# Peptides against a protein of PDB entry 4BOS, part 3

Target 1, 163 residues: chain A of PDB entry 4BOS
Amino acid sequence: PVLTRTVVPADNSCLFTSVYYVVEGGVLNPACAPEMRRLIAQIVASDPDFYSEAILGKTNQEYCDWIKRDDTWGGAIEISILSKFYQCEICVVDTQTVRIDRFGEDAGYTKRVLLIYDGIHYDPLQRNFPDPDTPPLTIFSSNDDIVLVQALELADEARRRRQ
Target 2, 163 residues: chain A of PDB entry 4BOS as posed
Amino acid sequence: PVLTRTVVPADNSALFTSVYYVVEGGVLNPACAPEMRRLIAQIVASDPDFYSEAILGKTNQEYCDWIKRDDTWGGAIEISILSKFYQCEICVVDTQTVRIDRFGEDAGYTKRVLLIYDGIHYDPLQRNFPDPDTPPLTIFSSNDDIVLVQALELADEARRRRQ

## One batch from the design tools (peptide; made by RFdiffusion4, then SolubleMPNN)

Design b1_p8_3_s3 (from b1_p8_3 with P1E)
Fold by OpenDDE base, seed 1:
Structure b1_p8_3_s3 (fold): chain B 163 residues (1-163), chain A 8 residues (1-8)
Amino acid sequence: as target 1 above (163 residues)
Amino acid sequence: ERPVFPKP
């Protein structure tokens, strides 16, 4: 089994496309972003005490309007929210630092999904199997540390190609 | 602490 990257469009919504891909078992749908942006805005609006201006960098209302634009990039706030929504760890391996940031790690989720991030783009990761009849796996056990090692290897290789 | 991924 090999962990591989599926390159999704670089259309400002790559985070949403990538998350959708992994949580839905490998479904590529670049058109999923608008609804996911609305979901983020709905959740942000639902808890103005937590999603304060201090957290958001702008008023709650302004952030909701901002994230719903088709040209704004999601980040840690969105990943955290989507982790909670989908009830899974979202692990982001950064090719610039060769480190993994785990979102939802303290929530007790039994499943994890993986993204790869290069500073300006997100892509989903999946495990491919030698059996051609076995589809790629995108949802892993939160106890599967091997997949994290493989993700770090992918990131390290990617970094070496650019150094 | 979790890093903040920049929002371009």
Scores: peptide ipSAE 0.054, ipTM 0.786, DockQ to the pose 0.071
Fold by OpenDDE base, seed 3:
Structure b1_p8_3_s3 (fold): chain B 163 residues (1-163), chain A 8 residues (1-8)
Amino acid sequence: as target 1 above (163 residues)
Amino acid sequence: ERPVFPKP
């Protein structure tokens, strides 16, 4: 089995598309972003004490309005929120640094999903199997460290191609 | 703006 990336559109909503892809088991839906943005805004609005200005970098209301725009880019805050919502680790491998940041790693989740990030774009990762009748896997065990190694290898190769 | 990474 090999870890591969699915290139999603660079339409300002690549993070949301990528997360949706992996948490839904490999469903590519570029139209998922508006609802995903609303979901995040709803969660943030529901807990202004936790999602404070210190965390958001703006007021709770300002953030909610901002994230619902179709041209604003998601990042670490949104990943953290989505990790909690979907009850899984979201592991992001960075092709610029060849490092993995794990979101939700201390929550005790049994599942993890993986994204690849190049500094300006997110794509989802999936494991492809030799058997063509076996669909790609996007949701991994949180104990599956092999997938993290494969992600690092994928990122390192990507970095070398860009240097 | 661009995606912000790593963790806050």
Scores: peptide ipSAE 0.055, ipTM 0.791, DockQ to the pose 0.126
Fold by OpenDDE base, seed 2:
Structure b1_p8_3_s3 (fold): chain B 163 residues (1-163), chain A 8 residues (1-8)
Amino acid sequence: as target 1 above (163 residues)
Amino acid sequence: ERPVFPKP
């Protein structure tokens, strides 16, 4: 089995498209972003005490309006929210630093999904199997550390290609 | 520490 990336459109919503892809088992839907943005805004609006201005960098209402725009980028805040919503660890491997940042790692989730990030773009990762009748896997055990090693290898190769 | 991913 090998870990591969599926390139999603670079349309400012690549984070949401990538998360949707992995949590839905490998469904590529670039049109999912508006609903994903609304989901995040709804969650943020539901708990203004937790999602404070200190966390958001803007008022709760301002953030909700901002994240629902079609041209604003998601980041660590949105990944954290989506990790909690989907009840899974979201692992982001960065090709610039060859590091994996794990979101939800302390929540006790049994599942993990993986994204690859290059500083300006997110793509989803999947495990491909030698048997062509076995579909790719996007949801892994949170104990599967081999997939993290493979993600680092993938990121390191990507970094070398750009330098 | 929570990582910060740059926004445009």
Scores: peptide ipSAE 0.051, ipTM 0.777, DockQ to the pose 0.073
Fold by OpenDDE base, seed 5:
Structure b1_p8_3_s3 (fold): chain B 163 residues (1-163), chain A 8 residues (1-8)
Amino acid sequence: as target 1 above (163 residues)
Amino acid sequence: ERPVFPKP
């Protein structure tokens, strides 16, 4: 099996598209962002004590209005929220540092999904199998450390291409 | 420290 990258559009909503892709088992839907943005805003609005100005960098209401814009980028806050919502660990491999940042690692989830990040863009990762009739896998066991090694290899290769 | 993935 080989871990591969699916390039999604660079339309300011790549994080949402990438997360949707992996949690839905490999469904590419660039139109999913508006609903996901509203979902995040709804979750944030539901707990103003936790999602404070200190965390958001702006008032709860201002953040909700901001994240629902079609031209604003998601980041660590949104990944954390989506990890909790989908009840899975979200692992982000960074091609600039060749590091994997885990979100939800202390929650006890049994499943993990993987994204690749280059500093300005997110893409989803999937495992392809030798049998062409076996569909790619996007949801892995949280005990599958081999997929993390493969993700690091992808990131290292990407970094070498830029050097 | 957990990295903060920057927003544009």
Scores: peptide ipSAE 0.052, ipTM 0.779, DockQ to the pose 0.072

Design b1_p8_4_s1 (from b1_p8_4, 4 letters changed)
Fold by OpenDDE base, seed 2:
Structure b1_p8_4_s1 (fold): chain B 163 residues (1-163), chain A 8 residues (1-8)
Amino acid sequence: as target 1 above (163 residues)
Amino acid sequence: APPPLPAA
């Protein structure tokens, strides 16, 4: 099996598209962002004590309005929220540093999904199988550390290509 | 560009 990158549109919503892709088992839907943005806003609004200005960098209300804009970018906060919502670990490999940031790692989730990030764009990762009748896998066991190694290799290859 | 990931 080989870990590969599926390039999603380089629009302002690549994070949401990428997350949706992996958590839904490999479904590319570039139109998913508005709903996901609203979902995040809803979650944030529901817990103003936790999602404070200290966490958000802006007031709870301001954040909710901000994230629902179609031209704002998601990051660590949104990934954390989506990890909790989908009840899975979200692992993001950074091609600039060849490091993996694990979101939800302390929650005890049994599943993990992987994204690749280059500083300005998110893409989803998937495991491809030689059998054409076996669809790519986007949801891995949280015990599957091999996939993390493969992600690092993929990121390192990407970094070398850009150097 | 999307916000940077936290330092690991």
Scores: peptide ipSAE 0.066, ipTM 0.799, DockQ to the pose 0.076
Fold by OpenDDE base, seed 4:
Structure b1_p8_4_s1 (fold): chain B 163 residues (1-163), chain A 8 residues (1-8)
Amino acid sequence: as target 1 above (163 residues)
Amino acid sequence: APPPLPAA
């Protein structure tokens, strides 16, 4: 089994598309972003004490309006929210640093999903199997550390290709 | 560019 990257459109909503892809078991839906943006805004608005200006970099209301735009980029805040919403660990491997940032790692989730990030774009990762009748896996056990090693290898390979 | 990932 090998870990591979599925390149999603660079349409400002790559994070949402990537998260949707992995949490839904490998469904590529570039049209998923509007609803996910609304979900983020709803969650942010629901807890102004936590999602403060200090966290958001702007007022709660401003952030909600901002994230619902179709041309704004999601990031760490969205990943954190989506990790909690989908009740899974979201692991992001960075090709620039060859590091993995794990969101939700202390929540006790039994499942993890993986994204690859290059500083300006997010893509989903999947495990492919030799049997063509076995579909790729996007949801892993949170105990599966092998997939993290494979993600690091993939990121390192990507880094070397750019350097 | 999207917001940076948190520092580890």
Scores: peptide ipSAE 0.066, ipTM 0.800, DockQ to the pose 0.070
Fold by OpenDDE base, seed 5:
Structure b1_p8_4_s1 (fold): chain B 163 residues (1-163), chain A 8 residues (1-8)
Amino acid sequence: as target 1 above (163 residues)
Amino acid sequence: APPPLPAA
């Protein structure tokens, strides 16, 4: 089994495309972002006490309008929200630092998904199997630390290629 | 560019 990267379009919605890919079991849909942006806006709007200006960097209403634009970038806030919505740990391996940031790690989720990030782009990760009849896996056990090691190896290799 | 990831 090998952990591999699926390159998604380098548009403003690569985070949403990548998350959708892994939580849906490997479905590439570059058109998924509008609905995901709306979902996030709805969640943020539902709890203005938690999603305050201090957290969002703008008013709750301003954030909701902003995230629904097709040219705005998602990041840690959006990943945290999506982790909670999909009830899974979202692990992001950074090719610049060769570190993994784990979102939802304290929530007790039984599943995890993985993304790879280079500072300006997100891609999804998947496990491929030798048997061509066995489809790639995108949803892992939250106890599967081997996949995290493989993700770090993948990121380290990417970093070495750029050195 | 997207917002940075949280510090580990």
Scores: peptide ipSAE 0.066, ipTM 0.796, DockQ to the pose 0.072
Fold by OpenDDE base, seed 3:
Structure b1_p8_4_s1 (fold): chain B 163 residues (1-163), chain A 8 residues (1-8)
Amino acid sequence: as target 1 above (163 residues)
Amino acid sequence: APPPLPAA
């Protein structure tokens, strides 16, 4: 089995498209962003005590209005929220640093999904199998350390290509 | 560009 990336559109919603892809088992839907943005805004608005200005960098209401725009970019905050919503660990491998940032790792989730990030774009990762009748896997066991090693290998290879 | 990921 090999870990590969699926290149999603390089638009301002690549994070949402990538997350949707992996949590839905490999469904590419570039039009999923509007609803996902609304979902995040709804979650944030529902708990202003937790999602404070200190966390958001802006007032709760300002954040909700901001994230619902079609031209704003998501990051760590949005990933954390989506991790909680989908009840899975979201691991992001950075091709610039060759490191993995894990979101939701302390929540006790049994599943994890992986994204690859290069500083300006997010893509989803999937495991391909030798058997052509076995579809790619996007949801892994949180105990699967091999997938993390493979993700680092992909990142390292990408980094070397840019050197 | 998207916001940077958290520092290690």
Scores: peptide ipSAE 0.063, ipTM 0.790, DockQ to the pose 0.077

Design b1_p8_4_s2 (from b1_p8_4, 4 letters changed)
Fold by OpenDDE base, seed 3:
Structure b1_p8_4_s2 (fold): chain B 163 residues (1-163), chain A 8 residues (1-8)
Amino acid sequence: as target 1 above (163 residues)
Amino acid sequence: APPPRPAA
């Protein structure tokens, strides 16, 4: 089995497309972003005490209006929210630093999904199997350390190719 | 250090 990258469109919604891909088991839907943006805004609006200006960098209302725009980019805040919503770890491997940032790691989730990030773009990762009749896997056990090693290898190769 | 938002 090998871990591979699916390149999603380099539009303003690559994070949302990538998350949707992995949590839905490998469904590529570039049109998923508007609904996901609304979902995040709804969650943020529902808890203004937690999602404060200190967390958001802007008022709760300003953030909700901002994230619902079709040209704004998601990051760590949105990943954290989506991790909690989908009840899984979201592991992001960074090709610039060759490190993995794990979101939701302290929540006790049994599942994890993986994204690869290069500083300006997010893509989803999946495990391919030698049997062509076995579909790629995007949802892994949170105890699967091998997939993290494979993600680091993938990131390291990407980094070396750019240097 | 968590990943930042993609560059605008």
Scores: peptide ipSAE 0.085, ipTM 0.791, DockQ to the pose 0.110
Fold by OpenDDE base, seed 1:
Structure b1_p8_4_s2 (fold): chain B 163 residues (1-163), chain A 8 residues (1-8)
Amino acid sequence: as target 1 above (163 residues)
Amino acid sequence: APPPRPAA
């Protein structure tokens, strides 16, 4: 089995498209972002005590309005929220640092999904199988450490290609 | 540190 990257459009909504892809089992839907942005805004608005200016870098209301724009980028805040919403660990491998950040790792989720990040773009990762009739896997066991090793290898290869 | 928000 090989871990591969599916390149999604660089349309300012790559994070949302990538998350949707992996949590839905490999469904590419470039039109999913507007609803996901609304979901984020709804969750942020629901807890102004936690999602404070200190966390958001702007007022709660300003952040909600900002994230709903079609040209603003999601990041760690969105990943944390989506991890909790979809009840899965979201692992992000960074090609610049060759490290994995695990969101939701302390929540006790049984499943994990993986994204690859290069500093300006997110893409989803999937496991391909030798049998062509076996569809790619995007949802892994939270105990599957092999996939994390494969993600690091993929990130390291990507880093070497850029340098 | 978690991945930063991509700069637009």
Scores: peptide ipSAE 0.087, ipTM 0.806, DockQ to the pose 0.108
Fold by OpenDDE base, seed 2:
Structure b1_p8_4_s2 (fold): chain B 163 residues (1-163), chain A 8 residues (1-8)
Amino acid sequence: as target 1 above (163 residues)
Amino acid sequence: APPPRPAA
């Protein structure tokens, strides 16, 4: 099996599109962002004690209004929230550093999904199988460490291509 | 450190 990257639109919602893709089993829906933004805002608004200014960098209300804009970018905070919502570990391999950041790694989730990040864009990763009748896999076991190795290989290759 | 938000 080979781990491959699916390039999603390089818009302000690439993170949301990428997460949606992997957690839904490989469904590309660039129009998913508005509802995902609202979902995040709803979660943040529901727990102002945890999602404080210290965490958000702005007031809870300001963040909610901000993230719901169609031109704002998601990052670690949003990934953490989505990890918890979808009850899966979200592993982000960074092509700039060739490292993997694992979100939700301490939550005991049995599933993991993978994204690839280059500093300005997120894309989803999927495992392709030799059998053409077997659809790509986007949801992996949280014990599948080989997929992390493959992700690092992809990141390293991407890094070399940019050099 | 976790990845930052993509540069706008």
Scores: peptide ipSAE 0.087, ipTM 0.803, DockQ to the pose 0.132
Fold by OpenDDE base, seed 4:
Structure b1_p8_4_s2 (fold): chain B 163 residues (1-163), chain A 8 residues (1-8)
Amino acid sequence: as target 1 above (163 residues)
Amino acid sequence: APPPRPAA
């Protein structure tokens, strides 16, 4: 089995599309972002004490309005929120640093999903199987550290190709 | 540090 990347559109919503892809088992839906943005805004608005200006970089209300725009980029805040919402680790491998940031790793989730990030774009990762009748896997055990090694290898290969 | 937001 090999870990591969599915390139999603660079349409300002790549993070949302990528997360949706992996948590839904490999469903590519570029139209998923509006609802996910609203979900983020709802969660942010629900806890203004935590999601303060210090965390958000802007007021709670301003952030909610901002993230609901179709041309704004999600990041670590959104990943953290989505990890909690979907009750899974979200592991992001960075092709520039060849490191993995694990979101939700201390929450005790049994499942993990993987994204690949290059500094300006997010894509989802999946495991492909030799049997063509076996669909790619996007949801892994949180104990599956082999997939993390494979993600690092994939990121390192990507880094070398860009240098 | 966690990955930053994609920059425009």
Scores: peptide ipSAE 0.086, ipTM 0.801, DockQ to the pose 0.110

Design b1_p8_4_s3 (from b1_p8_4, 3 letters changed)
Fold by OpenDDE base, seed 3:
Structure b1_p8_4_s3 (fold): chain B 163 residues (1-163), chain A 8 residues (1-8)
Amino acid sequence: as target 1 above (163 residues)
Amino acid sequence: PPPPLPAA
Protein backbone atom coordinates (compact mmCIF):
# COMPACT_ATOMS: atom_id res chain seq x y z
CA PRO B 1 0.00 0.00 0.00
CA VAL B 2 1.15 3.51 -0.84
CA LEU B 3 0.14 6.89 0.51
CA THR B 4 -0.76 9.39 -2.19
CA ARG B 5 -1.90 12.98 -2.53
CA THR B 6 -5.10 14.08 -4.23
CA VAL B 7 -4.72 17.62 -5.52
CA VAL B 8 -7.79 19.70 -4.79
CA PRO B 9 -8.50 23.11 -6.35
CA ALA B 10 -6.23 25.91 -5.19
CA ASP B 11 -9.14 28.12 -4.20
CA ASN B 12 -9.66 29.85 -0.87
CA SER B 13 -11.37 26.76 0.54
CA CYS B 14 -8.75 24.06 0.01
CA LEU B 15 -8.66 23.22 3.73
CA PHE B 16 -12.38 22.57 3.88
CA THR B 17 -12.38 20.60 0.65
CA SER B 18 -9.47 18.52 1.92
CA VAL B 19 -11.04 17.78 5.29
CA TYR B 20 -14.35 16.89 3.68
CA TYR B 21 -12.54 14.54 1.31
CA VAL B 22 -10.82 12.54 4.04
CA VAL B 23 -13.65 12.39 6.57
CA GLU B 24 -16.15 11.33 3.90
CA GLY B 25 -13.94 8.51 2.68
CA GLY B 26 -12.58 10.09 -0.47
CA VAL B 27 -15.36 12.29 -1.80
CA LEU B 28 -14.11 15.30 -3.73
CA ASN B 29 -16.62 18.13 -3.47
CA PRO B 30 -15.25 21.65 -4.00
CA ALA B 31 -18.72 23.00 -3.27
CA CYS B 32 -18.68 21.71 0.33
CA ALA B 33 -16.99 24.79 1.78
CA PRO B 34 -19.99 27.07 2.41
CA GLU B 35 -21.69 24.50 4.63
CA MET B 36 -18.47 23.66 6.45
CA ARG B 37 -17.84 27.34 7.09
CA ARG B 38 -21.33 27.67 8.52
CA LEU B 39 -20.73 24.61 10.68
CA ILE B 40 -17.58 26.10 12.16
CA ALA B 41 -19.29 29.43 12.76
CA GLN B 42 -22.15 27.65 14.50
CA ILE B 43 -19.79 25.76 16.80
CA VAL B 44 -17.80 28.88 17.63
CA ALA B 45 -20.92 30.91 18.31
CA SER B 46 -22.26 28.21 20.62
CA ASP B 47 -19.37 28.52 23.08
CA PRO B 48 -18.10 32.09 23.38
CA ASP B 49 -16.39 31.30 26.69
CA PHE B 50 -14.09 28.74 25.11
CA TYR B 51 -13.80 30.38 21.71
CA SER B 52 -12.70 33.68 23.18
CA GLU B 53 -11.05 36.63 21.53
CA ALA B 54 -7.75 35.38 22.90
CA ILE B 55 -8.17 32.15 20.94
CA LEU B 56 -9.74 33.62 17.81
CA GLY B 57 -7.71 36.80 17.47
CA LYS B 58 -10.97 38.68 17.00
CA THR B 59 -14.33 38.78 18.74
CA ASN B 60 -16.51 35.70 18.53
CA GLN B 61 -19.01 37.50 16.32
CA GLU B 62 -16.31 38.94 14.07
CA TYR B 63 -14.79 35.50 13.62
CA CYS B 64 -18.10 33.95 12.69
CA ASP B 65 -18.75 36.60 10.07
CA TRP B 66 -15.19 36.28 8.79
CA ILE B 67 -15.04 32.50 8.46
CA LYS B 68 -18.33 32.45 6.54
CA ARG B 69 -16.84 34.59 3.77
CA ASP B 70 -15.92 32.63 0.67
CA ASP B 71 -12.44 34.15 0.45
CA THR B 72 -11.05 33.55 3.95
CA TRP B 73 -8.57 30.82 4.79
CA GLY B 74 -8.80 28.18 7.47
CA GLY B 75 -5.94 27.14 9.68
CA ALA B 76 -5.16 25.56 13.03
CA ILE B 77 -8.29 26.88 14.73
CA GLU B 78 -10.56 25.46 12.06
CA ILE B 79 -8.68 22.15 12.01
CA SER B 80 -9.06 21.83 15.77
CA ILE B 81 -12.77 22.51 15.54
CA LEU B 82 -13.27 20.03 12.71
CA SER B 83 -11.27 17.41 14.59
CA LYS B 84 -13.69 17.71 17.49
CA PHE B 85 -16.74 17.72 15.25
CA TYR B 86 -15.75 14.66 13.23
CA GLN B 87 -14.30 12.92 16.29
CA CYS B 88 -11.00 12.09 14.67
CA GLU B 89 -7.37 13.08 14.87
CA ILE B 90 -6.34 15.35 12.01
CA CYS B 91 -2.67 15.04 11.13
CA VAL B 92 -1.11 17.69 8.92
CA VAL B 93 2.25 17.01 7.32
CA ASP B 94 4.16 20.15 6.36
CA THR B 95 6.32 19.94 3.23
CA GLN B 96 8.38 22.95 4.27
CA THR B 97 9.47 21.59 7.65
CA VAL B 98 8.92 17.84 7.12
CA ARG B 99 7.00 17.53 10.35
CA ILE B 100 3.54 16.41 11.36
CA ASP B 101 1.23 18.48 13.51
CA ARG B 102 -1.43 16.38 15.18
CA PHE B 103 -4.76 17.88 16.13
CA GLY B 104 -6.94 16.03 18.61
CA GLU B 105 -4.15 13.66 19.64
CA ASP B 106 -5.09 13.98 23.30
CA ALA B 107 -8.80 13.35 22.81
CA GLY B 108 -8.61 9.56 22.63
CA TYR B 109 -10.00 9.22 19.11
CA THR B 110 -9.54 5.85 17.43
CA LYS B 111 -9.39 7.32 13.92
CA ARG B 112 -7.05 9.72 12.16
CA VAL B 113 -7.04 11.47 8.80
CA LEU B 114 -4.14 13.14 7.03
CA LEU B 115 -3.59 16.36 5.12
CA ILE B 116 -0.50 17.71 3.41
CA TYR B 117 0.32 21.41 3.66
CA ASP B 118 2.93 23.47 1.80
CA GLY B 119 2.36 26.86 3.39
CA ILE B 120 -0.16 28.08 0.82
CA HIS B 121 -2.28 25.01 0.09
CA TYR B 122 -3.88 21.96 1.74
CA ASP B 123 -4.42 18.61 0.03
CA PRO B 124 -5.85 15.33 1.34
CA LEU B 125 -3.88 12.10 1.63
CA GLN B 126 -5.11 8.58 0.94
CA ARG B 127 -3.77 5.04 1.00
CA ASN B 128 -4.00 3.15 -2.27
CA PHE B 129 -4.09 -0.63 -2.38
CA PRO B 130 -2.77 -3.08 -4.97
CA ASP B 131 -6.18 -4.71 -5.32
CA PRO B 132 -8.16 -2.60 -7.80
CA ASP B 133 -11.38 -3.67 -6.10
CA THR B 134 -10.26 -2.10 -2.81
CA PRO B 135 -11.00 1.63 -2.74
CA PRO B 136 -8.49 4.11 -1.31
CA LEU B 137 -8.50 4.55 2.44
CA THR B 138 -8.66 8.02 3.99
CA ILE B 139 -9.54 7.12 7.59
CA PHE B 140 -6.79 5.33 9.49
CA SER B 141 -6.36 3.86 12.93
CA SER B 142 -4.89 6.31 15.40
CA ASN B 143 -2.40 3.55 16.19
CA ASP B 144 -1.21 3.33 12.57
CA ASP B 145 2.29 4.75 12.82
CA ILE B 146 3.22 3.52 9.35
CA VAL B 147 0.94 6.07 7.71
CA LEU B 148 2.76 8.85 9.58
CA VAL B 149 6.11 7.57 8.31
CA GLN B 150 4.72 7.49 4.79
CA ALA B 151 3.39 11.02 5.17
CA LEU B 152 6.84 12.22 6.23
CA GLU B 153 8.32 10.50 3.20
CA LEU B 154 5.90 12.34 0.93
CA ALA B 155 6.74 15.63 2.60
CA ASP B 156 10.48 15.05 2.37
CA GLU B 157 10.22 14.23 -1.32
CA ALA B 158 8.16 17.36 -1.95
CA ARG B 159 10.65 19.48 -0.02
CA ARG B 160 13.63 18.12 -1.93
CA ARG B 161 11.91 18.80 -5.24
CA ARG B 162 11.44 22.46 -4.33
CA GLN B 163 15.04 23.00 -3.14
CA PRO A 1 -2.29 32.21 1.99
CA PRO A 2 -3.49 29.82 4.72
CA PRO A 3 -2.46 30.61 8.28
CA PRO A 4 0.64 28.69 9.34
CA LEU A 5 0.44 25.58 11.46
CA PRO A 6 1.43 25.81 15.12
CA ALA A 7 5.05 25.32 16.01
CA ALA A 8 5.83 22.28 18.14
Scores: peptide ipSAE 0.067, ipTM 0.796, DockQ to the pose 0.074
Fold by OpenDDE base, seed 1:
Structure b1_p8_4_s3 (fold): chain B 163 residues (1-163), chain A 8 residues (1-8)
Amino acid sequence: as target 1 above (163 residues)
Amino acid sequence: PPPPLPAA
């Protein structure tokens, strides 16, 4: 089994496309972003005490309007929200630092999904199997530490290719 | 480390 990267479009909505891909079991849908952006805005708006200016860097209302634009980028805030919404740990491996950030790791989720991030783009990760008839896996056990090792290896290879 | 954030 090998962990591979599926390159999604660099259309400002790569985070949403990538998350959708992994949580839906490997479904590529570049048109999923608008609804996901609305979902984020809805959740942010629902809790202005938590999603404060200190967290958002702008007012709650301003953030909601901003994230719903089709040309704005999602980040850690969106990943945190989506982790909670989909009830899974979202692990992001950074090719610039070769480090993994785990979102939702303290929530007790039994499942984890993986993304690869290079500072300006997100892509989903999947495990491919030697049997061509076995479909790729995008949802892993939160106890599967091997996939994290594989993600780090993949990130390190990507880093070496750029430098 | 700081969590991943969009560059733009």
Scores: peptide ipSAE 0.071, ipTM 0.792, DockQ to the pose 0.080
Fold by OpenDDE base, seed 2:
Structure b1_p8_4_s3 (fold): chain B 163 residues (1-163), chain A 8 residues (1-8)
Amino acid sequence: as target 1 above (163 residues)
Amino acid sequence: PPPPLPAA
């Protein structure tokens, strides 16, 4: 099997599109962002003690209003929230550093999904199988460290292409 | 390195 990248639209919602793609088993829906933004805002608003100004960099209410805008970018905070919501590790391989950041790694999740990040864009990763009748896999075992190696290989290749 | 954040 080979790990491949599915390029999603390079819009301000690429993170949400990418996460949705992998957690839903390979469903590309660029229109998913508004509801995912609202979901995040709902979660943040529900726990102002945890999602404090210190964590958010702005007041809880300001963050909720901000993230619900259709032109704001998601990052580590949003990934962490989505990891908790979908109950899976979200592993982000960075093509600039050739490093993987694992969100939710200490939560004991049995599943992991993978994104590839280049500093300005997120894309989802999937495993393709030799059998064309076997659909690509986007949800992996949290014990599948081979997929992490493959992700690093993809990132390294991407980095070399840009050099 | 810092956690991933897209460029503004």
Scores: peptide ipSAE 0.069, ipTM 0.788, DockQ to the pose 0.104
Fold by OpenDDE base, seed 5:
Structure b1_p8_4_s3 (fold): chain B 163 residues (1-163), chain A 8 residues (1-8)
Amino acid sequence: as target 1 above (163 residues)
Amino acid sequence: PPPPLPAA
């Protein structure tokens, strides 16, 4: 079993495509972003006290309109929201720093999914198995620290390739 | 707070 990267389109919606891929068990759907953007906007709009201008960097309404555009990028705020919505830890391994940022780590979720990030692009990670009849795994136990080690190895290899 | 990641 090996952790591998599935390259998704660099179309400004790679975060959403990547999250959708892993939470749906390995379904690549580049057209999933519009609905996910709407979902995030809906959640943000539902709690203007928490999702304040201080948090969003813009008014609640402005953010909702902004995130629904097809050319705006998702980041930490969106990942946090999606983690909560899907009730799973979202782990993002950064190839630039060889660090894993864990979202939802203190929520007590039993599941985790993994993304790989290079500073401007997100891709999903999956565990492949030797048996070709065994489909790749994208949803892991939140106690599976081996997958985090494997993710760091992927990031380190990516960093070395760029040097 | 969450790490700063691209959001725009």
Scores: peptide ipSAE 0.069, ipTM 0.810, DockQ to the pose 0.054

Design b1_p8_4_s4 (from b1_p8_4, 3 letters changed)
Fold by OpenDDE base, seed 1:
Structure b1_p8_4_s4 (fold): chain B 163 residues (1-163), chain A 8 residues (1-8)
Amino acid sequence: as target 1 above (163 residues)
Amino acid sequence: APPPLPAP
């Protein structure tokens, strides 16, 4: 078994496309972003006390309007929200630092999904199997630490290619 | 630290 990267379009919605891909079991849908952006805005708007200016860097209303634009980038806030919404840990391996940030790790989720991030783009990760008839896996056990090791290896290889 | 937000 090998962990591989599926390159999604380098549009402004790569995070949403990547998250959708992994949480839906490997479904590539570049058109998923508008609805996901609306979902984020809805959740942000629902809790202005938590999603304050201090967290958002702008007013709650301004953030909701901003994230719904088709040319704005999602980040840690969106990942945190989507982790909670989909009830899974979202692990992001960074090719620049070769480290993994785990979102939702304290929530007790039994499942985890993985993304790879290079500073300007998100892609989903999947496990491929030697049997060609066995479909790739995108949803892992939250106890599967091997996949994290594989993600770090993949990130390190990507880093070496750029330098 | 979480991944930085890419510039829009």
Scores: peptide ipSAE 0.064, ipTM 0.793, DockQ to the pose 0.064
Fold by OpenDDE base, seed 2:
Structure b1_p8_4_s4 (fold): chain B 163 residues (1-163), chain A 8 residues (1-8)
Amino acid sequence: as target 1 above (163 residues)
Amino acid sequence: APPPLPAP
């Protein structure tokens, strides 16, 4: 099996599109962002004690209004929230540093999904199988460390292409 | 651009 990248639209919602793709088993839906933004805002609003200004960098209400805009970018906070919501580890391999950041790694989730990040764009990763009748896999075991190695290989190759 | 990922 080989780990491959699915390029999603390079819009301001690439993170949400990418997360949706992997957690839904490989469904590309660029229109998913508005609802995912609202979901995040709902979660944040529901727990103002945890999602404090110190965490958000702005008031709880300001963040909720901000993230629901169709032109704002998600990052680590949103990934953390989505990891908790979907009850899976979200592993993001950075092509600039060739490093993986694991969100939700201490939560005991049994599943992991992978994204690739280049500093300005998120894309989802999937495992393709030799059998063409076997659909690509986007949800992996949290014990599958081979997929992390493969992700690093992809990132390293991407980095070399840019050099 | 998306915010950078946190440092380890």
Scores: peptide ipSAE 0.067, ipTM 0.798, DockQ to the pose 0.074
Fold by OpenDDE base, seed 5:
Structure b1_p8_4_s4 (fold): chain B 163 residues (1-163), chain A 8 residues (1-8)
Amino acid sequence: as target 1 above (163 residues)
Amino acid sequence: APPPLPAP
């Protein structure tokens, strides 16, 4: 079993495509972003006290309009929201720093999914198995620290390739 | 570019 990267399109919606891929068990759907953007906007709009201008960097309404555009980029705020929505830990390994940022780590979720990030692009990670009849795994136990080690190894290899 | 990830 090996952790591998599935390259998704660099179309401004790579975060959403990547999250969708892992939470749906390995379904690549580049057209999923509009609905996910709407979902995030809906959640943000539902709690203007929490999702304040201080948090969003813009008014609640402005953010909702902004995130629904097809050319705006998601980041930590969106990942946090999606973690809560899908009730899973979202772990993002950064190839620039070779560190993992864990979203939802204090929520008590039993599942985790993994993304790889290079500063301008997100891709999903999956575990492949030797048996070709065993499909790749994208949803892991939140106690599976081996997958985090493997993710760090992927990031380290990516960093070395760029040097 | 997307917003940076939070510091660990």
Scores: peptide ipSAE 0.069, ipTM 0.800, DockQ to the pose 0.071
Fold by OpenDDE base, seed 3:
Structure b1_p8_4_s4 (fold): chain B 163 residues (1-163), chain A 8 residues (1-8)
Amino acid sequence: as target 1 above (163 residues)
Amino acid sequence: APPPLPAP
C-alpha cells in the first residue's frame, strides 16, 4: 500500500474541499465549501465563550461573517473545529518543515485523516492498495503510525523537489 | 494564501 496525494483545485476553499474528501471516504466535491463554511460559522456562533476573540482574532460575529465569504482561507482554527465535528484526528503534514501537526490528538478519537500542506495549498492524502477492487482509504486508525511515516516521506520528497 | 500551521 502506498500513500498518495489527490490534487484539488487551487481555489480559496482547498482546505474545505480536502477535509470533505477525506472524511467522506474519497469524494471530490469542489462545491462543498459553502456548506462547510456555514457549518463552521454555526458551531462558532453556538459557543461564544469558547470561541472568543482571543481565539478567533476577531469578534465571534466578525469571524462568522468572514468565514462564510467565498474568498477567505481556513487554517488551524477551522481544522480544529472540523476535527471536533467529524470526531476524528486531522493530521496535516507540512512540506516546508517536514513535520506533522495533529489536531484532535488528545480527544481520544479512533480515526484519523491526513492532509498535505505547502504553505499556500491543502490537498488530501489517501492510501492506495494493490488490489484494484479495493478502493483507496482516507480514514485510518489513530494507532496507524505507518501512515504518518509515509506522510513524512511524501513531504520530504516534495521539499527536496523544491530545493 | 492560507494561514500558516501552528508552530511546534
Scores: peptide ipSAE 0.065, ipTM 0.790, DockQ to the pose 0.075

